# Peptides against a protein of PDB entry 7QUU: the designs that were tried, part 63

Target 1, 43 residues: chain A of PDB entry 7QUU
Amino acid sequence: DAVEPSVEKEYKKIISFRDTVFEGKHQQFLVPNNVRLKFLRDR

## One batch from the design tools (peptide; made by RFdiffusion4, then SolubleMPNN)

Design b2_p30_2_s4
Fold by OpenDDE base, seed 1:
Structure b2_p30_2_s4 (fold): chain B 43 residues (1-43), chain A 30 residues (1-30)
Amino acid sequence: as target 1 above (43 residues)
Amino acid sequence: LPSSKELRKKFKEELEYLKKVKEEQEKKLE
């Protein structure tokens, strides 16, 4: 089934963030802007 | 910066949200 392009972009960000968190590098400055999740933008 | 505990919580919430969005999209395509 086709996933909407907007949802696919958010899944890619989730995967990138997951890998960053699992590596223990979850500080915002270590996360590239294009893979930052919405809940991280203002914190 | 959020704590590691808060990050894990928000990450879980975001994953659960995206799962619901996916399920809703699949139901609309049926």
Scores: peptide ipSAE 0.044, ipTM 0.439, DockQ to the pose 0.024; fails the geometry check
Fold by OpenDDE base, seed 4:
Structure b2_p30_2_s4 (fold): chain B 43 residues (1-43), chain A 30 residues (1-30)
Amino acid sequence: as target 1 above (43 residues)
Amino acid sequence: LPSSKELRKKFKEELEYLKKVKEEQEKKLE
């Protein structure tokens, strides 16, 4: 299934934001694996 | 992939959860 370019751009921005804000803070905070926006990757 | 609307909805829900997790962990570091 072809993903629309607009949806793909939003996906990339959301993932980048998640990784920067939360995964980049692993030194201070343990973010659970169930809170890794998996629904974005699985769909 | 979900629709743009669904992405924003699910992202908001997950951010609200992450804020709670962060707050709880900040409290443990004090």
Scores: peptide ipSAE 0.089, ipTM 0.547, DockQ to the pose 0.303; fails the geometry check
Fold by OpenDDE base, seed 3:
Structure b2_p30_2_s4 (fold): chain B 43 residues (1-43), chain A 30 residues (1-30)
Amino acid sequence: as target 1 above (43 residues)
Amino acid sequence: LPSSKELRKKFKEELEYLKKVKEEQEKKLE
């Protein structure tokens, strides 16, 4: 199902935050799979 | 599609979890 543009925009903000938080040090942190807002795509 | 209220709630929960994971991993690197 196509996600509404407004919902997709908020999803992109979360992904950007995740990447910024976990890439900022010389060693990348492990990102758990449950930290992904899958419900935005499925609902 | 989630409601605006549900989206905001899930966003907050996700950010709080990410902060916890970051703190736990920083402690492992010390």
Scores: peptide ipSAE 0.052, ipTM 0.460, DockQ to the pose 0.220; fails the geometry check
Fold by OpenDDE base, seed 2:
Order: sequence, then structure tokens, then C-alpha cells
Structure b2_p30_2_s4 (fold): chain B 43 residues (1-43), chain A 30 residues (1-30)
Amino acid sequence: as target 1 above (43 residues)
Amino acid sequence: LPSSKELRKKFKEELEYLKKVKEEQEKKLE
């Protein structure tokens, strides 16, 4: 089943936050593979 | 501005929230 668009938007925000704020500055939190949406696996 | 420690805390809390939302969605599909 397709992930609800609202949940997908929240995941995008969290990944963007992680990548922008923590990349090169702090240890990034690892997102578990079972939590990742398909469109986020390649990013 | 929140400290880096506060940002990490909020981020962790938000990730745990998203994890729960996903688990609840998966349970609804079973």
C-alpha cells in the first residue's frame, strides 16, 4: 500500500533536517532501513 | 536559537514519532 502523503511529507522534512543540519557538523542519526520510504533510500 | 544538543534531542524525538506512525500504519495493513 502507498504511504499516506502526509507521512511522506513528514519524512521528507526530517531527512532534509538531518542532511542540512547534521551533515559535516555532527554525527547524523541513522534512520533504520525499515523506517525509510522507497524514495528516500536513494538519497 | 536552540543548541546543537537541543536540536539533536528534538530530531531524535521526531524520528521516534515517525517510527511509531509507520509501525501503526503497517499494523493497519495486516
Scores: peptide ipSAE 0.030, ipTM 0.418, DockQ to the pose 0.040

Design b2_p30_3_s4
Fold by OpenDDE base, seed 2:
Structure b2_p30_3_s4 (fold): chain B 43 residues (1-43), chain A 30 residues (1-30)
Amino acid sequence: as target 1 above (43 residues)
Amino acid sequence: KEEEEKKKKLAEELKKAKEEIEWLKKTVLK
């Protein structure tokens, strides 16, 4: 069962945007645990 | 039911991801 390709594309764009922002700032930001996505905790 | 549950779970993860982007806009992109 494929997730709606639109929803998966939006999710991937959000992840890519976040990664680009953190990489572009050369800073590790402490994202609050309430906002921090589960998949971000393992990186 | 399993597909609907996967869609619901992904919609919840998207909601959380939007909250993370909003935090980035307020904290990092400010």
Scores: peptide ipSAE 0.060, ipTM 0.496, DockQ to the pose 0.233
Fold by OpenDDE base, seed 3:
Structure b2_p30_3_s4 (fold): chain B 43 residues (1-43), chain A 30 residues (1-30)
Amino acid sequence: as target 1 above (43 residues)
Amino acid sequence: KEEEEKKKKLAEELKKAKEEIEWLKKTVLK
């Protein structure tokens, strides 16, 4: 079952934005557990 | 049914990701 290509593309943009923010700040931010995505914890 | 459930789960993950970005804009990028 393929995820809609448009939805996967938006998801990849969100991951890239987060990674850019954390790399640019050189800090780990304590994102609240209710907002934090589970698949983003290992990066 | 399984494809619809996967689409619904992904839509919920995208909603949470938008909330995370909004939190980052208000707290970290401020």
Scores: peptide ipSAE 0.059, ipTM 0.480, DockQ to the pose 0.232
Fold by OpenDDE base, seed 4:
Structure b2_p30_3_s4 (fold): chain B 43 residues (1-43), chain A 30 residues (1-30)
Amino acid sequence: as target 1 above (43 residues)
Amino acid sequence: KEEEEKKKKLAEELKKAKEEIEWLKKTVLK
């Protein structure tokens, strides 16, 4: 079952934004567990 | 039922992701 292309695009933008912020600063930020997404923890 | 649950889960993940971006803007990007 395919995710709606609009929702998948927004999700990919959010991941890309986070990765760019953390890579660009060369720092591991302590994101609180209540805010931090599980799929971004499993990397 | 399975498609609706997948859509609901993805909408919840997207909501949490918007909260994470807002936290990043207030804490890291200021």
Scores: peptide ipSAE 0.058, ipTM 0.488, DockQ to the pose 0.231; fails the geometry check
Fold by OpenDDE base, seed 1:
Structure b2_p30_3_s4 (fold): chain B 43 residues (1-43), chain A 30 residues (1-30)
Amino acid sequence: as target 1 above (43 residues)
Amino acid sequence: KEEEEKKKKLAEELKKAKEEIEWLKKTVLK
């Protein structure tokens, strides 16, 4: 198991946070449906 | 190298994620 550098792990956390917000999993962060659907379509 | 390509892809995805988070702060989370 290659231990990823700490910096890369932090980058992945930022990316993961973006993903969960734009997917609508964070109800405290209300992303408009049109933006959410575009994100899901473009990835 | 496969590792170099993975690092490049990670950097590109990070850049995109940061831009989108900044957009959220400005437009949605204000």
Scores: peptide ipSAE 0.467, ipTM 0.826, DockQ to the pose 0.250

Design b2_p30_4_s1
Fold by OpenDDE base, seed 4:
Structure b2_p30_4_s1 (fold): chain B 43 residues (1-43), chain A 30 residues (1-30)
Amino acid sequence: as target 1 above (43 residues)
Amino acid sequence: EKEEIELLLKGEHPKVKINQEDLKEILEKY
């Protein structure tokens, strides 16, 4: 299914945020290394 | 995919708990 443009925009922001958190660049968020959202794995 | 995004933005995601104010600030910055 084609992801709607609005959902794709929010998705890109969430990926950027996630990558920043997982890279340890955002110290306010402790995210376990094994936590992956399903929608982030399919890309 | 839409459901996981909605759960995350609402702070209702089962594995990822993010404060809504912090999430809003981050989504505005990135």
Scores: peptide ipSAE 0.023, ipTM 0.479, DockQ to the pose 0.034
Fold by OpenDDE base, seed 5:
Parts: structure tokens; C-alpha cells; sequence
Structure b2_p30_4_s1 (fold): chain B 43 residues (1-43), chain A 30 residues (1-30)
């Protein structure tokens, strides 16, 4: 099943967002250190 | 899990809330 190009583009944005929020490189996201998306990386 | 990421992007995540402006900036850069 060819994933529609639209869905693939959205998925890439989701993954990039996940990685950005997880790495805490965006200080603008006051993600508490304990809520760092470790669970979103491993799940 | 993809579902938890989708909740995060929708601002529906129970523990992590992201400002819509900051979310927009991230989704524009990536």
C-alpha cells in the first residue's frame, strides 16, 4: 500500500517535532525535564 | 507511540502542552 505523499509528509513533520521536543533544543518548550519525551522515543 | 505524538500535536496531551505559535514554528521548520 503506497502511503499517500500527503500522509508521509505529515508523518515526517510529526517525527521531526518529536525529536525537537525530546532533545529540548527548543527552550521555548518548557517541557519539564521529567516529561522529556523519552517515552515518545521508546514507544 | 504515534498516538501520543498525535495527542501532543493536537494540544490534547495530558502532561505536555505546547503553545500553538511554537508548534506552528516547529511544523514550518520541519
Amino acid sequence: as target 1 above (43 residues)
Amino acid sequence: EKEEIELLLKGEHPKVKINQEDLKEILEKY
Scores: peptide ipSAE 0.024, ipTM 0.476, DockQ to the pose 0.030
Fold by OpenDDE base, seed 1:
Structure b2_p30_4_s1 (fold): chain B 43 residues (1-43), chain A 30 residues (1-30)
Amino acid sequence: as target 1 above (43 residues)
Amino acid sequence: EKEEIELLLKGEHPKVKINQEDLKEILEKY
């Protein structure tokens, strides 16, 4: 299934958040719901 | 960048995990 471009844009923000907040970490992180909702709301 | 998004959506991303219910809600609403 092709991901819609609007959804892809919000996932890029989540990836950017990972790289900024968890730089140098190799462990898996749960993206906090409030942060995810912020990215989706601010699009 | 597209490959990282695909891994994220599949829950296979090495650093970022999203709850499947929340992922479903995101895909339904956006």
Scores: peptide ipSAE 0.020, ipTM 0.461, DockQ to the pose 0.035
Fold by OpenDDE base, seed 3:
Structure b2_p30_4_s1 (fold): chain B 43 residues (1-43), chain A 30 residues (1-30)
Amino acid sequence: as target 1 above (43 residues)
Amino acid sequence: EKEEIELLLKGEHPKVKINQEDLKEILEKY
C-alpha cells in the first residue's frame, strides 16, 4: 500500500512530537511519568 | 503506542491534555 505522501509527512510529525514531549524535551508539557515510561520502554 | 498518540493528538487522552494552540506550534516546529 503506497502510503500517500501527506499521511507519511503527518506520521513523521507525530513521531517527532512523541519524541519531544514524552522524552521531556518540551518544558510546556507535564507528561506523567507512567506515560513517559510506556513510550520509552516500547522503543 | 500509535493509538495512545492518536488519542493525545485528538485531545481524548485520559491522562494528558494538550492545548490546541500548543499542539499547532509543535506540529509547525517539528
Scores: peptide ipSAE 0.024, ipTM 0.469, DockQ to the pose 0.030

Design b2_p30_4_s2
Fold by OpenDDE base, seed 3:
Structure b2_p30_4_s2 (fold): chain B 43 residues (1-43), chain A 30 residues (1-30)
Amino acid sequence: as target 1 above (43 residues)
Amino acid sequence: DEEKIELLLKGKHPEVKINVEDLKKILEEL
């Protein structure tokens, strides 16, 4: 399925967030609640 | 799936402070 350009842009923000987490420069993050973290795991 | 991405980015849910190690553990299950 062709992902709409808007959805692709938003997905790139999620990947950038993941990369920032694994870069290890921060000890704590402000993230959305458990509902949003569950969505990150389901992808 | 678009609605789920929208939920992540538009701040419709309160933000919580999470430790990086806990967050890494969650993201490693991907």
Scores: peptide ipSAE 0.206, ipTM 0.596, DockQ to the pose 0.025
Fold by OpenDDE base, seed 5:
Structure b2_p30_4_s2 (fold): chain B 43 residues (1-43), chain A 30 residues (1-30)
Amino acid sequence: as target 1 above (43 residues)
Amino acid sequence: DEEKIELLLKGKHPEVKINVEDLKKILEEL
């Protein structure tokens, strides 16, 4: 299935965010509420 | 994975400050 251009754009944002986190230059990040992160992890 | 992406990015959910080590652990488990 051709990934819609909207989905590809949002995927690229997540990859860029992950890369920024793992680069280790920052000790704290703004992320969605912990309840939301837990829900996404557990699914 | 697509649904997870939509849920992270479409959410007008309150943002919270999280420590990098906790965030790395969460992102490794996604």
Scores: peptide ipSAE 0.192, ipTM 0.592, DockQ to the pose 0.026
Fold by OpenDDE base, seed 4:
Structure b2_p30_4_s2 (fold): chain B 43 residues (1-43), chain A 30 residues (1-30)
Amino acid sequence: as target 1 above (43 residues)
Amino acid sequence: DEEKIELLLKGKHPEVKINVEDLKKILEEL
């Protein structure tokens, strides 16, 4: 099934955010207090 | 099966400062 272009754009933003966190260039991040990390299992 | 991390940003809550070390631990334990 083709992942909707909207969902793919959100995944790319999350991957980019993860990479930015692990690069260690920032000591603190501003995030909404209701941020949830969820695993999606794509089959 | 590819496991993808979804980050849900619900844009109606106050922003909080999270330390990078705490965020790394959360992302490693997921």
Scores: peptide ipSAE 0.203, ipTM 0.586, DockQ to the pose 0.022
Fold by OpenDDE base, seed 1:
Structure b2_p30_4_s2 (fold): chain B 43 residues (1-43), chain A 30 residues (1-30)
Amino acid sequence: as target 1 above (43 residues)
Amino acid sequence: DEEKIELLLKGKHPEVKINVEDLKKILEEL
């Protein structure tokens, strides 16, 4: 099934953030204290 | 199999400085 456009947008944000972290340009990131990364694998 | 990755950035919470190496570890597990 086509992943809902909302979930796909959030996934793209995570990929973009990941890429930014792995680029190594920054040693520290400011993130909200309540950042929750939840991986939901629905089988 | 639907994989949903949710980035819950909900609300104006105080920002914390996280070391890039700690973030890399978290993101490698995703």
Scores: peptide ipSAE 0.211, ipTM 0.596, DockQ to the pose 0.024

Design b2_p30_5_s1
Fold by OpenDDE base, seed 3:
Structure b2_p30_5_s1 (fold): chain B 43 residues (1-43), chain A 30 residues (1-30)
Amino acid sequence: as target 1 above (43 residues)
Amino acid sequence: VEEKLKELLEKYKKGEISLEEFLEKKKKIL
């Protein structure tokens, strides 16, 4: 089954968001350290 | 295949698995 392009696009958005917020590897925006640490504590 | 990827993505969204574990499991499903 080919994964629909729409589904793959949604996966990429979620991965990019989590990587930006939690790992900081794909930082598209500045996440303040306090916000980053809050998200890490809520895991 | 798609349903297994959706389930894996939901586990990742919930924070039950790391990004590394998500990518490794995704690569094993595809």
Scores: peptide ipSAE 0.051, ipTM 0.520, DockQ to the pose 0.102
Fold by OpenDDE base, seed 1:
Structure b2_p30_5_s1 (fold): chain B 43 residues (1-43), chain A 30 residues (1-30)
Amino acid sequence: as target 1 above (43 residues)
Amino acid sequence: VEEKLKELLEKYKKGEISLEEFLEKKKKIL
């Protein structure tokens, strides 16, 4: 099943957001938990 | 919640779950 290039691109954005926001690699962005969850809902 | 989403994403990245199952489980966690 070839994941459509659009879906793969969105998945890569979710992973990048996880790595930057959840793993604490960017301590400077206290993204509230509600905004983190909204990002995952809208995509 | 965030930890369950991370675990779900790792399963999807490893090919252990389909895109459909990923989206369904994501909606149930959120």
Scores: peptide ipSAE 0.042, ipTM 0.444, DockQ to the pose 0.066
Fold by OpenDDE base, seed 4:
Structure b2_p30_5_s1 (fold): chain B 43 residues (1-43), chain A 30 residues (1-30)
Amino acid sequence: as target 1 above (43 residues)
Amino acid sequence: VEEKLKELLEKYKKGEISLEEFLEKKKKIL
């Protein structure tokens, strides 16, 4: 199923943020420890 | 080792795991 454009844009922002953290461009404490995209897995 | 780290990274990027779970599992693999 096509992801709604609003949800896809939000998902892309979260991935970009996670990639930036993994690259060491953001401090670990700026990332919520409980962030989990459950609403995208049930599709 | 490298392949397990790649799989763990992909789970993190997809938002399937938290940052906390990612870091804990990474420390166990290394």
Scores: peptide ipSAE 0.028, ipTM 0.410, DockQ to the pose 0.027
Fold by OpenDDE base, seed 5:
Structure b2_p30_5_s1 (fold): chain B 43 residues (1-43), chain A 30 residues (1-30)
Amino acid sequence: as target 1 above (43 residues)
Amino acid sequence: VEEKLKELLEKYKKGEISLEEFLEKKKKIL
């Protein structure tokens, strides 16, 4: 039985969406060291 | 077989099952 390419395409979209949401939640906003150093100098 | 895979995919979309559980159940259907 050929799994219809439609089901595999939909599965790939769900994985990519979950990975993007996970990456977005676990994006350590690495505040660029230059922005952090500027904030410490203005004190 | 295809209908059972569609139902399993819907459960995964709704968040009722984990990715791991989805892959394990998929291997039992195929």
Scores: peptide ipSAE 0.057, ipTM 0.546, DockQ to the pose 0.058

Design b2_p30_5_s2
Fold by OpenDDE base, seed 4:
Structure b2_p30_5_s2 (fold): chain B 43 residues (1-43), chain A 30 residues (1-30)
Amino acid sequence: as target 1 above (43 residues)
Amino acid sequence: VEEKLKELLEKYKAGEISLEEFLKKKEEIL
């Protein structure tokens, strides 16, 4: 089927996009300890 | 989400659903 390779290519792009978005949502912002400690002292 | 997309792709490859139905259901999962 001439459509199968195109559908598989589109599917792979969707999965790659989902993985990138998921990784971005779970990216722990490494707040430097010095910035975090300053913010807690100013409260 | 990924597992649902894999299952949908396997249904399309097996000839259980049309390309049109595959694309429609893909948009609902995304």
Scores: peptide ipSAE 0.047, ipTM 0.531, DockQ to the pose 0.071
Fold by OpenDDE base, seed 2:
Structure b2_p30_5_s2 (fold): chain B 43 residues (1-43), chain A 30 residues (1-30)
Amino acid sequence: as target 1 above (43 residues)
Amino acid sequence: VEEKLKELLEKYKAGEISLEEFLKKKEEIL
């Protein structure tokens, strides 16, 4: 049925969107140790 | 959330629920 591939595509978009939003929120900016050390020296 | 959407999609594919019911329940999960 032509509806099934449409529903699957929509579902895949929802999952991809969710994953992108979560990846963006949980992207641990690995602050390089050198930047963290500069912040401690200026204190 | 994802697992619930997968289960809901599988029910739709199996013919256990209509497209309308699928869409309605999807909106409740999202």
Scores: peptide ipSAE 0.046, ipTM 0.520, DockQ to the pose 0.052
Fold by OpenDDE base, seed 3:
Structure b2_p30_5_s2 (fold): chain B 43 residues (1-43), chain A 30 residues (1-30)
Amino acid sequence: as target 1 above (43 residues)
Amino acid sequence: VEEKLKELLEKYKAGEISLEEFLKKKEEIL
């Protein structure tokens, strides 16, 4: 495995995070309804 | 946004920008 430069590894992590959390390209993190309901109750 | 980060990373790899400038611009894009 070519050891990717540390900067490239960090970049790939950022992109993967964005794709997962913001772009919905990965399965919506089904925040369990219980966790979503907890955030609504603490408001 | 992804394309802008990719272009910024390629500039850093090419030695066109410093690590400090790369980090600063990364924070502006994110």
Scores: peptide ipSAE 0.044, ipTM 0.505, DockQ to the pose 0.066
Fold by OpenDDE base, seed 1:
Structure b2_p30_5_s2 (fold): chain B 43 residues (1-43), chain A 30 residues (1-30)
Amino acid sequence: as target 1 above (43 residues)
Amino acid sequence: VEEKLKELLEKYKAGEISLEEFLKKKEEIL
């Protein structure tokens, strides 16, 4: 069935989203220290 | 929750449930 690959792809996205959001597998956005210092100086 | 979604997907792949029933039950699990 041409629908099976689409459903499996959607399922994999849902699981990946849950892992990232709910299991704390957040990629820590390492904001480089130089970018953080630029925003503090313009205040 | 993840295990229930896996079991539901396997039932769909086995032809035990329709796509419509799969989508409906998926929304109840999520």
Scores: peptide ipSAE 0.047, ipTM 0.527, DockQ to the pose 0.056

Design b2_p30_5_s4
Fold by OpenDDE base, seed 3:
Order: C-alpha cells, then structure tokens, then sequence
Structure b2_p30_5_s4 (fold): chain B 43 residues (1-43), chain A 30 residues (1-30)
C-alpha cells in the first residue's frame, strides 16, 4: 500500500528529531523497513 | 532538557503516549 505523503512527512520529522536528540550521544541508525511500515500503518 | 526529551521520545516509540501528547509535552519542555 502506498503510504500517504503526509504520514511519511510526519515520520521524517520524528526521525529528524530523534537524530537531533541523540546526536553525539548515540550512533545514528537507519530504522528498519518493517518498523517504519508498522509505524506508518498504525497512523 | 535533553534527558527529558529522550525519555519523552522513548515513551512515544514504545506506544505509551500518543503523537498528540508527545507533541504537546515536547512544546512544554522546549
């Protein structure tokens, strides 16, 4: 299923916030596709 | 402030709080 562009935009904001909050404290990691898809489907 | 934001984010990622509550509390912390 195509993810709504609005939902993907909001997800990217959360990831950007996470990466900013953890910058220099934790290793940045890519969110696995299964986790990303679950988050997007639950919205 | 940073630790409070981390704890808030962790709660959101665990599904303990809604996105709406997350955004509200984030604004209160910042």
Amino acid sequence: as target 1 above (43 residues)
Amino acid sequence: VEEKLKELLEKYEKGEISLEEFLKKKKEIL
Scores: peptide ipSAE 0.082, ipTM 0.610, DockQ to the pose 0.036
Fold by OpenDDE base, seed 5:
Structure b2_p30_5_s4 (fold): chain B 43 residues (1-43), chain A 30 residues (1-30)
Amino acid sequence: as target 1 above (43 residues)
Amino acid sequence: VEEKLKELLEKYEKGEISLEEFLKKKKEIL
């Protein structure tokens, strides 16, 4: 299924936030694929 | 601070909170 452009744009902002906040940390907060897929399905 | 941001991010990714609530809470934590 095609992901709605608005949803993809919102998701990219969250990933950018995650990567910025946790960059260079000993442990990064990684969003699991199942959570990513839930985000894309529910929004 | 980091753990609060992780929890907030996880809630957003799960669809439990809106983008607006996420951005509001993010600003309160940072």
Scores: peptide ipSAE 0.092, ipTM 0.636, DockQ to the pose 0.038; fails the geometry check
Fold by OpenDDE base, seed 4:
Structure b2_p30_5_s4 (fold): chain B 43 residues (1-43), chain A 30 residues (1-30)
Amino acid sequence: as target 1 above (43 residues)
Amino acid sequence: VEEKLKELLEKYEKGEISLEEFLKKKKEIL
């Protein structure tokens, strides 16, 4: 299914926030596919 | 503040909280 542009924009903002919070840090998190799929299904 | 944001983000990435709850709590921390 095509991801709605609004939902994809909100997801990208969270990823950008993650990358900013963890910039220059060794400890980083990766959003797993199941969480991404849940985010898309809940919209 | 940074540690609170990391903990909040970790909960979201584990699927323990919704995007809406994440955005709400983020505004309370900042």
Scores: peptide ipSAE 0.088, ipTM 0.621, DockQ to the pose 0.036
Fold by OpenDDE base, seed 2:
Structure b2_p30_5_s4 (fold): chain B 43 residues (1-43), chain A 30 residues (1-30)
Amino acid sequence: as target 1 above (43 residues)
Amino acid sequence: VEEKLKELLEKYEKGEISLEEFLKKKKEIL
């Protein structure tokens, strides 16, 4: 399913922040279940 | 500051806090 543009924008900010804070040492961005459930309800 | 940001991000990734709470607290630390 396509992620809404507003949600994708906030995820890109979190990924960029994570890469800065952890110097790129973390695995692929996983969306937390609470965040996923919020986005499923907003559809 | 860096350690507080790491702990905040870890809480978000574990699903202990919402995206809204994460963004709010991040802005308060920076």
Scores: peptide ipSAE 0.089, ipTM 0.632, DockQ to the pose 0.037

Design b2_p30_6_s2
Fold by OpenDDE base, seed 5:
Structure b2_p30_6_s2 (fold): chain B 43 residues (1-43), chain A 30 residues (1-30)
Amino acid sequence: as target 1 above (43 residues)
Amino acid sequence: KELEEKLKKLEEKKKEEEEKEEKEREEKEK
């Protein structure tokens, strides 16, 4: 099934948010480990 | 953990799709 280009852009935003908040990937700036949203990682 | 696993599976599928499209472009350019 072809994923609509609009839906692909939304998935890329969600993945980028996850990587920034959970793993600290794709960061333009250093986020301290205590500022990372650890409570979202458990879901 | 369930949300993180679902998002990881979406990322893996997108990397596999992008790698297939890259290989198909390289094969058409020969």
Scores: peptide ipSAE 0.028, ipTM 0.433, DockQ to the pose 0.167
Fold by OpenDDE base, seed 4:
Structure b2_p30_6_s2 (fold): chain B 43 residues (1-43), chain A 30 residues (1-30)
Amino acid sequence: as target 1 above (43 residues)
Amino acid sequence: KELEEKLKKLEEKKKEEEEKEEKEREEKEK
């Protein structure tokens, strides 16, 4: 199934957000540990 | 945990897609 290019861009944003906020693998900025959205990890 | 698992599954699928696209490019360049 060809995922629409719009939906693919949204998935890339969600993954990049996850890696920045949870793992810090792609940090463009220092995310403080208290700003890490634990409530999204716990769901 | 359910959202984290869903996000992990999406990342794994995207890495697998990117690895397939890379292998297909390398095979076309030979």
Scores: peptide ipSAE 0.025, ipTM 0.431, DockQ to the pose 0.160; fails the geometry check
Fold by OpenDDE base, seed 1:
Order: C-alpha cells, then sequence, then structure tokens
Structure b2_p30_6_s2 (fold): chain B 43 residues (1-43), chain A 30 residues (1-30)
C-alpha cells in the first residue's frame, strides 16, 4: 500500500510523540506521570 | 483505546517493513 511520503512523516511524528508521552521510552525526555496525556490512551 | 490500537498497528507494520528491508539487504550482500 503506497502511503504518501508526507503522511508517512506525520505517522512517524505521532509514533515518536506517543512513545515519549505515554510510554516514556525516549530516555531523553523526563515526562512527569502527571503531564502524560492519559485521555489519548483511553481512545 | 482505538487510537492506541491504530498507532500500535502502524508501528507493527513499519517494524515488519524494516525487517523485510534488512533481510533483503543481507541477501544482496551474499
Amino acid sequence: as target 1 above (43 residues)
Amino acid sequence: KELEEKLKKLEEKKKEEEEKEEKEREEKEK
């Protein structure tokens, strides 16, 4: 399936944002547990 | 949960694509 290269770049940004905000997998960003966007995990 | 499942499915597809591209590179180096 040909995902447009523009849409693919947006998905990579969303995934990186998810990993930072929800999982804290990016060791570079101390995201406090109280700042985590929990409401996006419930959707 | 629906958004998280969609994002997980996109990540799994990308990981499978990267693993296929890695195997194809290793096969071309033989």
Scores: peptide ipSAE 0.025, ipTM 0.426, DockQ to the pose 0.167
Fold by OpenDDE base, seed 3:
Structure b2_p30_6_s2 (fold): chain B 43 residues (1-43), chain A 30 residues (1-30)
Amino acid sequence: as target 1 above (43 residues)
Amino acid sequence: KELEEKLKKLEEKKKEEEEKEEKEREEKEK
């Protein structure tokens, strides 16, 4: 089943958000440890 | 933790699909 290109773009945004806010893997944004959404990582 | 695990499983499935599509492209170029 071909994932609609709109839905694939939304999944890419969610994954990039996770990596930036939870793991800090995106070096493009120095997200300070106090701005990281730890309360979403712990759920 | 449950949301992070669900997102990890979605990323893994996507990487596996991209790797399959890359192998199919390399096989069609031979």
Scores: peptide ipSAE 0.022, ipTM 0.418, DockQ to the pose 0.167; fails the geometry check

